# Peptides against a protein of PDB entry 4HTP: the designs that were tried, part 213

Target 1, 231 residues: chain A of PDB entry 4HTP
Amino acid sequence: SQTVASHVPFADLCSTLERIQKSKGRAEKIRHFREFLDSWRKFHDALHKNHKDVTDSFYPAMRLILPQLERERMAYGIKETMLAKLYIELLNLPRDGKDALKLLNYRTPTGTHGDAGDFAMIAYFVLKPRCLQKGSLTIQQVNDLLDSIASNNSAKRKDLIKKSLLQLITQSSALEQKWLIRMIIKDLKLGVSQQTIFSVFHNDAAELHNVTTDLEKVCRQLHDPSVGLSD

## One batch from the design tools (peptide; made by RFdiffusion4, then SolubleMPNN)

Design b2_p28_6_s4 (from b2_p28_6, 18 letters changed)
Fold by OpenDDE base, seed 1:
Structure b2_p28_6_s4 (fold): chain B 231 residues (1-231), chain A 28 residues (1-28)
Amino acid sequence: as target 1 above (231 residues)
Amino acid sequence: SDEEEIERVLEEMREAMERAEEEAEKEK
């Protein structure tokens, strides 16, 4: 079935997240999220114009924005150390070189950027001169690859996990990889609370999530901002 | 710059969404 997520580039979500992170004020952060959400809803209405009963919703994007609330897919089994080793191998970085040591010792302040403890930012600066300028993945394709990683982790197929990670990495810009890493580690560092994200999405979203703990149900039942839980 | 890249991607998204809306209107 045709979905909004199958058409929206992952780069567009990452650009929105980058703007939210760089914004200093709460109001500006909210504005950037609202603009993306409104664009998504408009695209949904256009795509499904002739279909009254669709299961498509904001869920594919929301589960990447609030990855700590993911309940559908199992654990990835991926840590910063695994990603560091993968990048060293993939980029053919000298193991005793500056960039390899930055990735492995990401918790130690080695640079002037103050990014100690943020592996995604360390990775970004290593990747920036070495990766594609523009990615090619849609939000749906990213979720499919993440589902594959979780499934293969459960099955203890490490080789297939690596294969899916390589597909993500080779088809993504440095900026997209920064945000992908944060999604996998489940820490986006946006500077806005979960409650704020829910409040912008729908007035009843926080309440429905507290009862169901099901992010997909929240996105589907509250797709229309004008229709409440009691309706 | 990273900011210029972000602006380009967002503009491409807006253009793609506008085209999709226009195509949906033509199917009326």
Scores: peptide ipSAE 0.038, ipTM 0.543, DockQ to the pose 0.038
Fold by OpenDDE base, seed 2:
Structure b2_p28_6_s4 (fold): chain B 231 residues (1-231), chain A 28 residues (1-28)
Amino acid sequence: as target 1 above (231 residues)
Amino acid sequence: SDEEEIERVLEEMREAMERAEEEAEKEK
C-alpha cells in the first residue's frame, strides 16, 4: 500500500528538525513542526483521497522525531564508538589523524564549536566536505533500514548491520547523517519536550500515549486533529 | 549556506504536497 512516508524525502524531515533545533523560541520551534505536520496531513488526504479506511499515519515520521518512545523496533546495538570506527573505515581517514581522533574522542573538547559530547555534530563537520550534498532516501526507506539494523542486531548479524548502515551513510548528506545519528542514539536535542510535540500533533495525544504507550496508535487514532478520543 | 539548502528542501516539499493536493481536488 502507498504511504506518505514512501514519498517524503528524509531530507525534508532533517531540514525541519534542523530549523527546530536552531530556533531559540518555543513558538518558532512549534511553527516549524506544525508546518511539516500540516503538509504531511495534506499530502495524506491527497494520496488517500479514494480510500477511506487506511492505516497510514504520521507514525513513520513521529517515531523518528520521538525516538525515545520507540517500542516496535528493537534496540540497534549501535554506539558512538562503532559509528566512529565505521566512518574512519568508510572515509579512509588516517587513524592517527585529526578527524579520526575527533570521532573517537568526541567527548573531549577539541575545538571552539562547543560540540564536545555531541557525536552527531562532530560527525557532521567531518562528513560535510566528504559526503553528498543531497540525500536520496525517503522516510520509509530510512525506517526500513533502521528496522533491518534492529532485526539484525537481535539476530547478531553484524555483517548485515554494517551493510544497512553503509546504505544509510552513502545515500545521505552530512546533515541527514547528523540527524540519523541522533535518531539512532535517541537524542535529537530539539529543545522541545515530547509533551510539546504531542500537543501540536493533537490535543489528546499526550493522554492517549500515557495510557497506551503506543506511538503508532496515537498517530493513527488521532490522525485528524478535529476528532478526539471520545468521538 | 546550510540554511539556504534547508529552506530550498522544505520549499520543494511544500510545493510537491500542494501539487498532490491540487491534483486530488481536480479528480473530484
Scores: peptide ipSAE 0.037, ipTM 0.563, DockQ to the pose 0.039
Fold by OpenDDE base, seed 5:
Structure b2_p28_6_s4 (fold): chain B 231 residues (1-231), chain A 28 residues (1-28)
Amino acid sequence: as target 1 above (231 residues)
Amino acid sequence: SDEEEIERVLEEMREAMERAEEEAEKEK
């Protein structure tokens, strides 16, 4: 069956996250998230207008926005050093070159943008002048590839992990890759709390999550903002 | 195969990156 996530470009989520990160005030951050969420709900209503009993929800997006709460997908087994080596290989960067050293020594300030310790930002600046391709992945496709990585990590299939990573990288813009890296590392640096994200999604979301620890259940049961837990 | 398609996309991406680097060097 068709899901909202199978239609929404990953680029749209990344653009929203970028706007949230760049906003200084809490109110502006909330506004950008609310606009994306409202658009998602409207599309859901249109897509499922003739189907009342669907399992489709905001979960495919929510699990990427709050990756630290992921419980369905197992560990990726991917660290910054692995990604650095992959990018050096993929981009054919000189091993002793400036860009390769920036990726490998991402924790050391290089004096330009104060991005020390933020591997995703360092990678973004390396990718930006090189990555001309517009991203083509949907949110569903991104989740499918991340599922593949986690499954193959558990199975110790390193070659298949690399294959899925290459598919993500080659079909993503530099901006999308920045956010994808942050999702894998589980640190989005949005400047808003988990509590704020839940509060915008639904008034009862934080409470239900505290009891169930099931993010999908939270998204399905509280899909309608006007229907509470007691209703 | 899916592998062959990924390799083709990788090669196209590498070629595009090389062209972008050459263009960036000409603007200096």
Scores: peptide ipSAE 0.012, ipTM 0.320, DockQ to the pose 0.029
Fold by OpenDDE base, seed 3:
Parts: C-alpha cells; sequence; structure tokens
Structure b2_p28_6_s4 (fold): chain B 231 residues (1-231), chain A 28 residues (1-28)
C-alpha cells in the first residue's frame, strides 16, 4: 500500500527543519512545522480518500524529527568519527588537508563559522561544494536505509552498514546530509522542545506519549487533530 | 542560495500534492 512517506521527498523535510532551525522565535518555528504537518495531512487525505482504515500516519516523519524517541529501530552504532573517516574516503580528501582535519577535529574551534562541536555543520560546509544539488530520496527510503543500518549493526555486518550509508550519502544533497547526520546522532538542534512539537501535532500527543512511549501509536491514534483521546 | 533551494523543494512538494489531489479527483 502507498504511504505518504513514499511520496514526500526527504529534501522537503530537511528544508522544513532548516527553516525551523534558522527561525529565531518560537512562533516562527512552530509555523514552519505546522505548515509541513498540514501539508502532510492534506496529502494523506487525498492519498487515502477511498480507504478510511489505514495504518499510514505522520510516524515516518515524526521519528526523524524526534529521533531521540525512536524505540522501534535499534542503535545505529555510528559515531562522528566513523562518519568523518567515511567522508574522507568517499570524497577522496587529503588526510592532511584542511577539510579532512576539520572533520576529524570537529570539536576544535578552528572553523571560520563558529560551528565547533557540531559535526553536521562541519560536514555540511565540506559537502556543499562537492555533493549533488538535489537529493532523490523519499522519507520512506531514508527510513528503510536507516532500518537497514540498525539491523546490520545488531548483526555486526559493518560492510552492509557502509553500503547503506553510501546509498544515503550519494543520493542526498549537502543540506540533506547535514540533517541526516543529526538524525543519526539524534540531536537536531531545532531550538524547539519535544513538548512543543507534540503540542503542534495534537493537543493530546504529549499525554499519550507519556503513557505509551510509542511514537507510532501517538501518530496513528492522533492523526486527526480534531479527534481527541476521549473521543 | 540554500534558501532558494528550500523554497524550490517546498514548491515542488506543493505541486506534487496538488497533482495527486487532482488525480484523485479524476479517478472519481
Amino acid sequence: as target 1 above (231 residues)
Amino acid sequence: SDEEEIERVLEEMREAMERAEEEAEKEK
């Protein structure tokens, strides 16, 4: 069955996240998230117009927006140092070169942009002149690849982990990779709390999540913003 | 600019959603 996530480009989510991050005020951050969510719900209604009982929900996006709440997928086993080495290899960066050293020493405040300690930002600036202008992945494809990474990490299949990472990287823009890295590391730095995200999604979302700790259940049960838990 | 790219991607999403809605209406 077709899902909304199978149609929505990962780039659209990343663009929304970028807007949220760059926004200074809470209200503006909320607006950008709400616009994306509303568009998602509209697309859901259109896609599933003839199917009232579907399991499709905002979950595929929500689990990427709130990756710290992921409970279905096992640990990726990926650290910044692993990604740094992978990028150096993939981009054929000189090991003693400025960009390789920036990636390896991302915690040292040697950067011109003040992005010390944020590996994703350091990676972004290295990737920007070298990567595709536009990615080709859908949200579903990103989740499928992340599932593969987690599964292969549990199975200790490092080669297959690398393969899936390469698929993610080679099919993503620099901006998409910035956000993908943050999703993997589970720190988006949006400047908006989890509670705010839930409150925008549904008035009862925080409560249901506190009880169930199941993000998918939250997204499915509270898909309709007009239907509460007591309804 | 990154901002222009973001706007283009969002516009493409909106257009894709509109097309999907139109297709869903035509299948009626």
Scores: peptide ipSAE 0.035, ipTM 0.559, DockQ to the pose 0.038

Design b2_p28_7_s1 (from b2_p28_7, 8 letters changed)
Fold by OpenDDE base, seed 2:
Structure b2_p28_7_s1 (fold): chain B 231 residues (1-231), chain A 28 residues (1-28)
Amino acid sequence: as target 1 above (231 residues)
Amino acid sequence: MEKKEQEEFKQLWEEMMEEIEEEEEEEE
């Protein structure tokens, strides 16, 4: 079946997340999230105009925005140290070079940027001069690749994990990879709470999530912001 | 979905993102 996520570029989600992160005020952060969400809902209505009974929802995006609430996808088995080594290999970085050392020692302040301990930001600066300007992946494709990574991690298929990671890396900009890393590590650093994200999505979203712990169910059941739990 | 329909939906999403970008530029 057709899904909104199969049409939405991952780049646009990442741009929205970047805007949210850069925004200082809560109201501005909320605005950027709301605009993306409203666009998603409008697109859903257009895509599914002739189909009333669809299971499609904001879930494909929401599970990337709130990766700590992911329950369907198993553990990736990926840590910063693994990503560092992978980037050094894939980018053919000199092992004793500044960039390789930055990735491996990401917790140590490198005097230029206050990004100590944020592996994704360290990776971004290493990737920026080396990666595509714009990625080509949809949100659906990103989720499919992440599903593959999790499945292959469970199956202990390290070669297939590397293959899926390579696909993500080679088809993503430095900015998209920054956010992808944060999604994998499950820390987006948006400066907004989970409660704020839920409150913008739907008034009843936090309550339904607290009861069900099922993010997909929350997104499907509360797809329409005007239809509450009691309806 | 036909290739033509896929392109139409791609354009629709791009237009929606451009509208957001234009609104942000007007507020700065």
Scores: peptide ipSAE 0.420, ipTM 0.826, DockQ to the pose 0.823
Fold by OpenDDE base, seed 1:
Structure b2_p28_7_s1 (fold): chain B 231 residues (1-231), chain A 28 residues (1-28)
Amino acid sequence: as target 1 above (231 residues)
Amino acid sequence: MEKKEQEEFKQLWEEMMEEIEEEEEEEE
C-alpha cells in the first residue's frame, strides 16, 4: 500500500527543521512544525481518499523528529568518530588537513562559528562546498536505510552498515546530512520541547505516550486531531 | 507505481506545502 512517507522528500522535512532551529520565538517554531504537519494530513487525505481503514500515519516523520523516543529500531552503533573517519575517506580529505582535523576534533573550538561539540554543524560546513544542492531521498527511503543500519549493527555486519551510510550520504545535501547526523545521534537541538511537539500534533498525544511509550501507537490512534482518546 | 504517478504525487505535495505556507503567513 502507498504511504505519505513514500512521496514526501526528506529535504522538505530538513528545511522545516532548519526553519524551526533558526526561529527565535516559540510561536514561530510551532508555526513551521504545524505547516509541515498540516501538509502531511492534507496529503494523507488526498492519497487515501478511497480507503477508510489505513494504518498510514505521521509515524515515519515523528520518529525522525523525536528520535530519542524510538523503540522499534535497534541501536545504530554509530558515533561521531566513526562518521568523521567515514567522511575523511569518502571526501578524500587529507588526514592532516584542516577539514579532517575539524571532524576528528569537533569538541575543540576551531574557527568563527562557535560550533564546538556540535559534530553535525562541523560536518555541514565541510560538506557544503562538496555535496549535492538537493537530495533525492524520501522519508520512507531514509527510514528504510536507517532500519538497515540498525539491523546490520545487531548482526555485526560492518560492511553493510557502511554501504547504507554511503547511500544516505551520496543522495543527500549538506543540510540534509546535518539533520540526518542529528537524527542518528538522537539530538536535534530544535529549541522546542517534546511536550510542545506532542501538543501541536494532538492534545492527547503526551498522555498516550506517557502511558504506552509507543510513538507509532500515538501517531496511529491520534491521527485525526478532532478525535480524542475517549472517542 | 508508475514513474508518472509518482511525479504527479510529488508535484501535489509541493503545491500543498506552498498553499499552507501562504495560508499561515496570511493569518500572522
Scores: peptide ipSAE 0.274, ipTM 0.744, DockQ to the pose 0.649
Fold by OpenDDE base, seed 3:
Structure b2_p28_7_s1 (fold): chain B 231 residues (1-231), chain A 28 residues (1-28)
Amino acid sequence: as target 1 above (231 residues)
Amino acid sequence: MEKKEQEEFKQLWEEMMEEIEEEEEEEE
C-alpha cells in the first residue's frame, strides 16, 4: 500500500531534527517540528485524495522521533561499542589511530567539541569526511531495516543484523547516521519534551498515549488535528 | 502506482521541503 513514509526521504526528517536540536528556544523547536508535520499532513491529503479510509498516519515518523515509546519493535541489541567496532571495520580505520580511539573511548573527552559521552556526535565527525553527502533512504526503508535488525536480534542472527546495519550506514550521510544512532540508542537529545511533541501533534495526543501506550493508535486516531477524542 | 505518479509525488514533497528551506534561509 502507498504510504507517506514510502515517499518521504529520511534526510528530511534528519534535517528537521538537526534544526530542532540547534534551536535555543522552545518556540523555535516547535516551529521546525510543526513545519515538518504540516508538510506530512498536506502530503497525506494529496497522496490519499481518492481514498478516505486509509490506515496511513504519522506513526512511521513519530516512532523515530519518540523511539523510547516504541512498543511494536523489539530491542535492537545494539550498543555504542558494537557501532564503534563496526565503523572501525567499515571505514578501515587504524585501530591505534585517533578516530578509532575516539569511537572506542567516546566517554572520555579527547577533543575540543565538548561532545564527551555523545557517541552519535563523535561518530558524526568521524563520518563527515568519509560518507555520502546525501542519503537515499525513505522513512519507510529506515523502519523496514530497523524492523529487520530487531527481528534478527530476537532470532540471534548476528550476520543479518550486520547486513541491515551496513545497508543503513552505506545509504546514509554522516548527519543521517548521527540521527540513526540516536534513534537506535533511543536518546535524540532534541531539548524538547515528549509532552511538547504530543501537544504539537494533537491536543489529545498525550491523554490518548497515557491510556493506550500505543503510539500507532495515537497517530491514527488523532491524524486530523481538528478531530478530538470525543468526536 | 505508476512510475509517473511516483515521480509526481516525489516532486511534490521536494517542492514542500524547498519552501521550508527557503523560508529558513530568509530568516537567518
Scores: peptide ipSAE 0.421, ipTM 0.825, DockQ to the pose 0.806
Fold by OpenDDE base, seed 4:
Structure b2_p28_7_s1 (fold): chain B 231 residues (1-231), chain A 28 residues (1-28)
Amino acid sequence: as target 1 above (231 residues)
Amino acid sequence: MEKKEQEEFKQLWEEMMEEIEEEEEEEE
């Protein structure tokens, strides 16, 4: 079946997340999220105009925005050290070079940017001069690759994990990779609470999530902001 | 979905993102 996520560039989600992160006020952060969500809903209505009872929802995006609430996908088994080594290999960075050392020692304050302990930001600065300016992945493709990583981690297929990671990396901009890393590590640092995200999505979203702990059900049942749980 | 329909939906999404960018530029 057709999905909104199969049409939405992952780059646009990442740009939205970047805007949210850079915004100082709660109101501005909410605005950026709402704009993306409203665009998604409008696109859904256009895509599914002649189809009733579709199961498509905001879930593919929501599970990337709230990765700590992921319950469908198993653990990735990916740590910052693994990513650092992969980037050093992929980018052919000298192991004793400045950039390789930054990635490996990401917890040590070594730079002017104050990004100590934020591996994703350190990776971004290393990647920015070396990666594509625009990625080619959709949200669906990102989720498919992440599903593959989780499945192969469970199956202990390290070679297939590496393959999927390489596909993600080689088809993503530096900015997209920054956000992808944060999604994998499950820390987006948006500066907004889970409760705020739910409240913007739907008034009943937090309640339904508290009962079900099922993010897909929340997104599906509360797809229409005008239709409540009691309706 | 036909290739033409895929392109139409791609354009629709791009237009929606451009609208967001234009609104942000007007608020700054």
Scores: peptide ipSAE 0.381, ipTM 0.808, DockQ to the pose 0.830

Design b2_p28_7_s2 (from b2_p28_7, 13 letters changed)
Fold by OpenDDE base, seed 2:
Structure b2_p28_7_s2 (fold): chain B 231 residues (1-231), chain A 28 residues (1-28)
Amino acid sequence: as target 1 above (231 residues)
Amino acid sequence: SAAAREQELRELWREMLEEIEEREEEEE
């Protein structure tokens, strides 16, 4: 079945998240999120114009924006150290080289950027001169790969986990990988609260989530911003 | 073709995203 997520580039979500992160004010952060959300809703209406009973919603994007609220997908079993080793291998970085050491010692401030402890930012700077300028993955494809990682982690299939990670990495820009890492680690550092994200999405979203703890239900039931819980 | 439809939908997404970005920037 056709979904909005199958047509929206992951790059566009990442660009939105980057804009949100760079914005200083709450209002500007909200604007960038709203722009993406409104575009999603408009595209949904166009895509599903002749189909009234669709289950498609903002959920594929929302679960990446609020990864701490993920309940459907099990744990990835991925840590920064594993990613560091993977990047060293994939990029053929000298083990004793500056970039490899930055990735492995990401908690120690080695550079002028003040990004100590933020593995995603350290990875970004290592990846920027080495990776694609633009990725090719859709939001759906990213979620499918993340689902595969979680499933294979549960099944203790480490080789298949690596395979899915390599697909994500090789088909993503440095910026996309920065955000992907943050999604996997479940810390986006957007500078906006969960409550703010819910409030922009729908006025009743926070309440419904508090009751159900089901992000998919929230996105599906409150897809239309004009239709409330009592309607 | 399926490929042509996919390209059309990608273009539609880009147009919608740009339209909204331009509108919201003009309103601020």
Scores: peptide ipSAE 0.392, ipTM 0.829, DockQ to the pose 0.608
Fold by OpenDDE base, seed 1:
Structure b2_p28_7_s2 (fold): chain B 231 residues (1-231), chain A 28 residues (1-28)
Amino acid sequence: as target 1 above (231 residues)
Amino acid sequence: SAAAREQELRELWREMLEEIEEREEEEE
């Protein structure tokens, strides 16, 4: 079945997240999220114009924006140290080189950017001169690859995990990888609360999530901002 | 073709995103 997520570039989500992160005020952060959400809803209406009873929702995006609320996908089993080693291998970085050491020692302040402890930012600067300028993945494809990683982690298939990670990395820009890393680690550092994200999505979203703890159900039942829980 | 339809839908998404971004920037 056709979904919005199958047509929305992952790059556009990442650009939105980047704008949110860079914004200083709550209002500006909310605006950027609302813009993306409104575009999603408008596209949904166009895509599903002839189909009234679709299960398609904002869930594919929401689960990436609020990865700490993920319940469907099992643990990735991926840590920063694993990613560091993978990047060193993939980029053929000298082991004793500056960039390899930055990735491995990401907790130690290295350089002028003050990104100590933020592996994703450190990775971004290493990747920026080495990666594609524009990624090719859709939100659906990113989720499919993440599902594969989680499934293979549960099955202890390390080689298949690596394969899926390589697909993500090779088809993503440095900026997209920064956000992908944060999604995997489950810390986006957006500077907006979960409650704020829910409030922008739907007035009843926080309440429904508190009761159900099911992010997909929240996105499906409250897809229409004009239709409340009592309706 | 399926490929042509997918391209059309990608273009439609881009247009919708840009339209909304432009509108919200004008409202601030």
Scores: peptide ipSAE 0.408, ipTM 0.829, DockQ to the pose 0.654
Fold by OpenDDE base, seed 3:
Structure b2_p28_7_s2 (fold): chain B 231 residues (1-231), chain A 28 residues (1-28)
Amino acid sequence: as target 1 above (231 residues)
Amino acid sequence: SAAAREQELRELWREMLEEIEEREEEEE
């Protein structure tokens, strides 16, 4: 079945997240999120024009924006140290080189950018001169790969985890990888609260989530911003 | 063709995203 997520580039979500992060004011942050959401809803209406009862919703994007609320997929089993080692191997970085040491010692302030403790930012600067300028993955494909990682982690299939990670990395820009890392670690550092994200999505979203703890249900039931919980 | 429809949908998404971004930038 066709979904909005199967047509939306992951790059466009990442660009939106980057704009939100760079914005200083709450109003600007909200604007950038609203723009993406409105585009998604309009595209949904166009895609499903002849189909009234679809289960498609904003959920594929929302679960990446609020990864701490993920309940469908199990834990990835991936930490910063594992990613550091993977990048050193994949990029063939000298083990005693500056970039390898930055990745391994990401908690120690070594650089001028003040990015100490933010592995994703450190990785971004290492990746920027070495990676593709534009990624090719859709939001659906990213979620499929993340599902694969979680499933294989539960099954203790480390080789298949590595395979899925390599597919994500090799098909993503440095910016997309920065955000992907933050999604995996479950800390986006957007500077907006979960409550703000829900409030922009739907007025009743926070309430429904508090009762159900089901992000997919929230996205499906409150897909239309004009239809409330009491309706 | 299926490929032509897929390309049309990708273009439609890009158009919708750009139109919304342009409108909000003009309102600020």
Scores: peptide ipSAE 0.406, ipTM 0.826, DockQ to the pose 0.676
Fold by OpenDDE base, seed 4:
Structure b2_p28_7_s2 (fold): chain B 231 residues (1-231), chain A 28 residues (1-28)
Amino acid sequence: as target 1 above (231 residues)
Amino acid sequence: SAAAREQELRELWREMLEEIEEREEEEE
């Protein structure tokens, strides 16, 4: 069945996340999230206009926005050091070069940017002059690749993990990769709480999540902002 | 064609994003 996530570019989610991160005020951060969410809901209504009882929801996006609440996927088994090595290999960076050392020693402040300890930001600056300007992946495709990584990690298939990572990297802009890294590491640094994200999504979302701990159920049951838990 | 439908849906998504961004900019 067709899903909203199969049509929404991952780039658009990343642009939204970037806007949220750059926003200083809580209200502005909320606005950017609300814009994306409202667009998603409108698109859902258009896509499913003639279909009743669809299971499609905001879940594919929500699980990327709140990756710490992911329960469906097993652990990726990916750390910053692994990504650093992968980027050095993929980009053919000199091992003793400045960029390779930045990636490997991401915790040490080496640059003018106050990004010490944020691997995703360090990676972004290394990738920016070297990567595509625009990615080609949908949110669904990103989730499929992440599912593959988690599954193959569980199965100890390192070669297939690398393959899926390469697909993600080669089909993503530097900005998209920055956010993808943060999703994998499960730290988006948006400057908004989970409660805020839930409150914008639906008034009852935090409560339902506290009871069920199931993000998919939250997104599906509370898809309509006008329909509460008591209804 | 499937390709034409996919393009139409991509255009629809872009239009919806733009409309919402424009409305929120007008409300500020």
Scores: peptide ipSAE 0.412, ipTM 0.834, DockQ to the pose 0.585; fails the geometry check

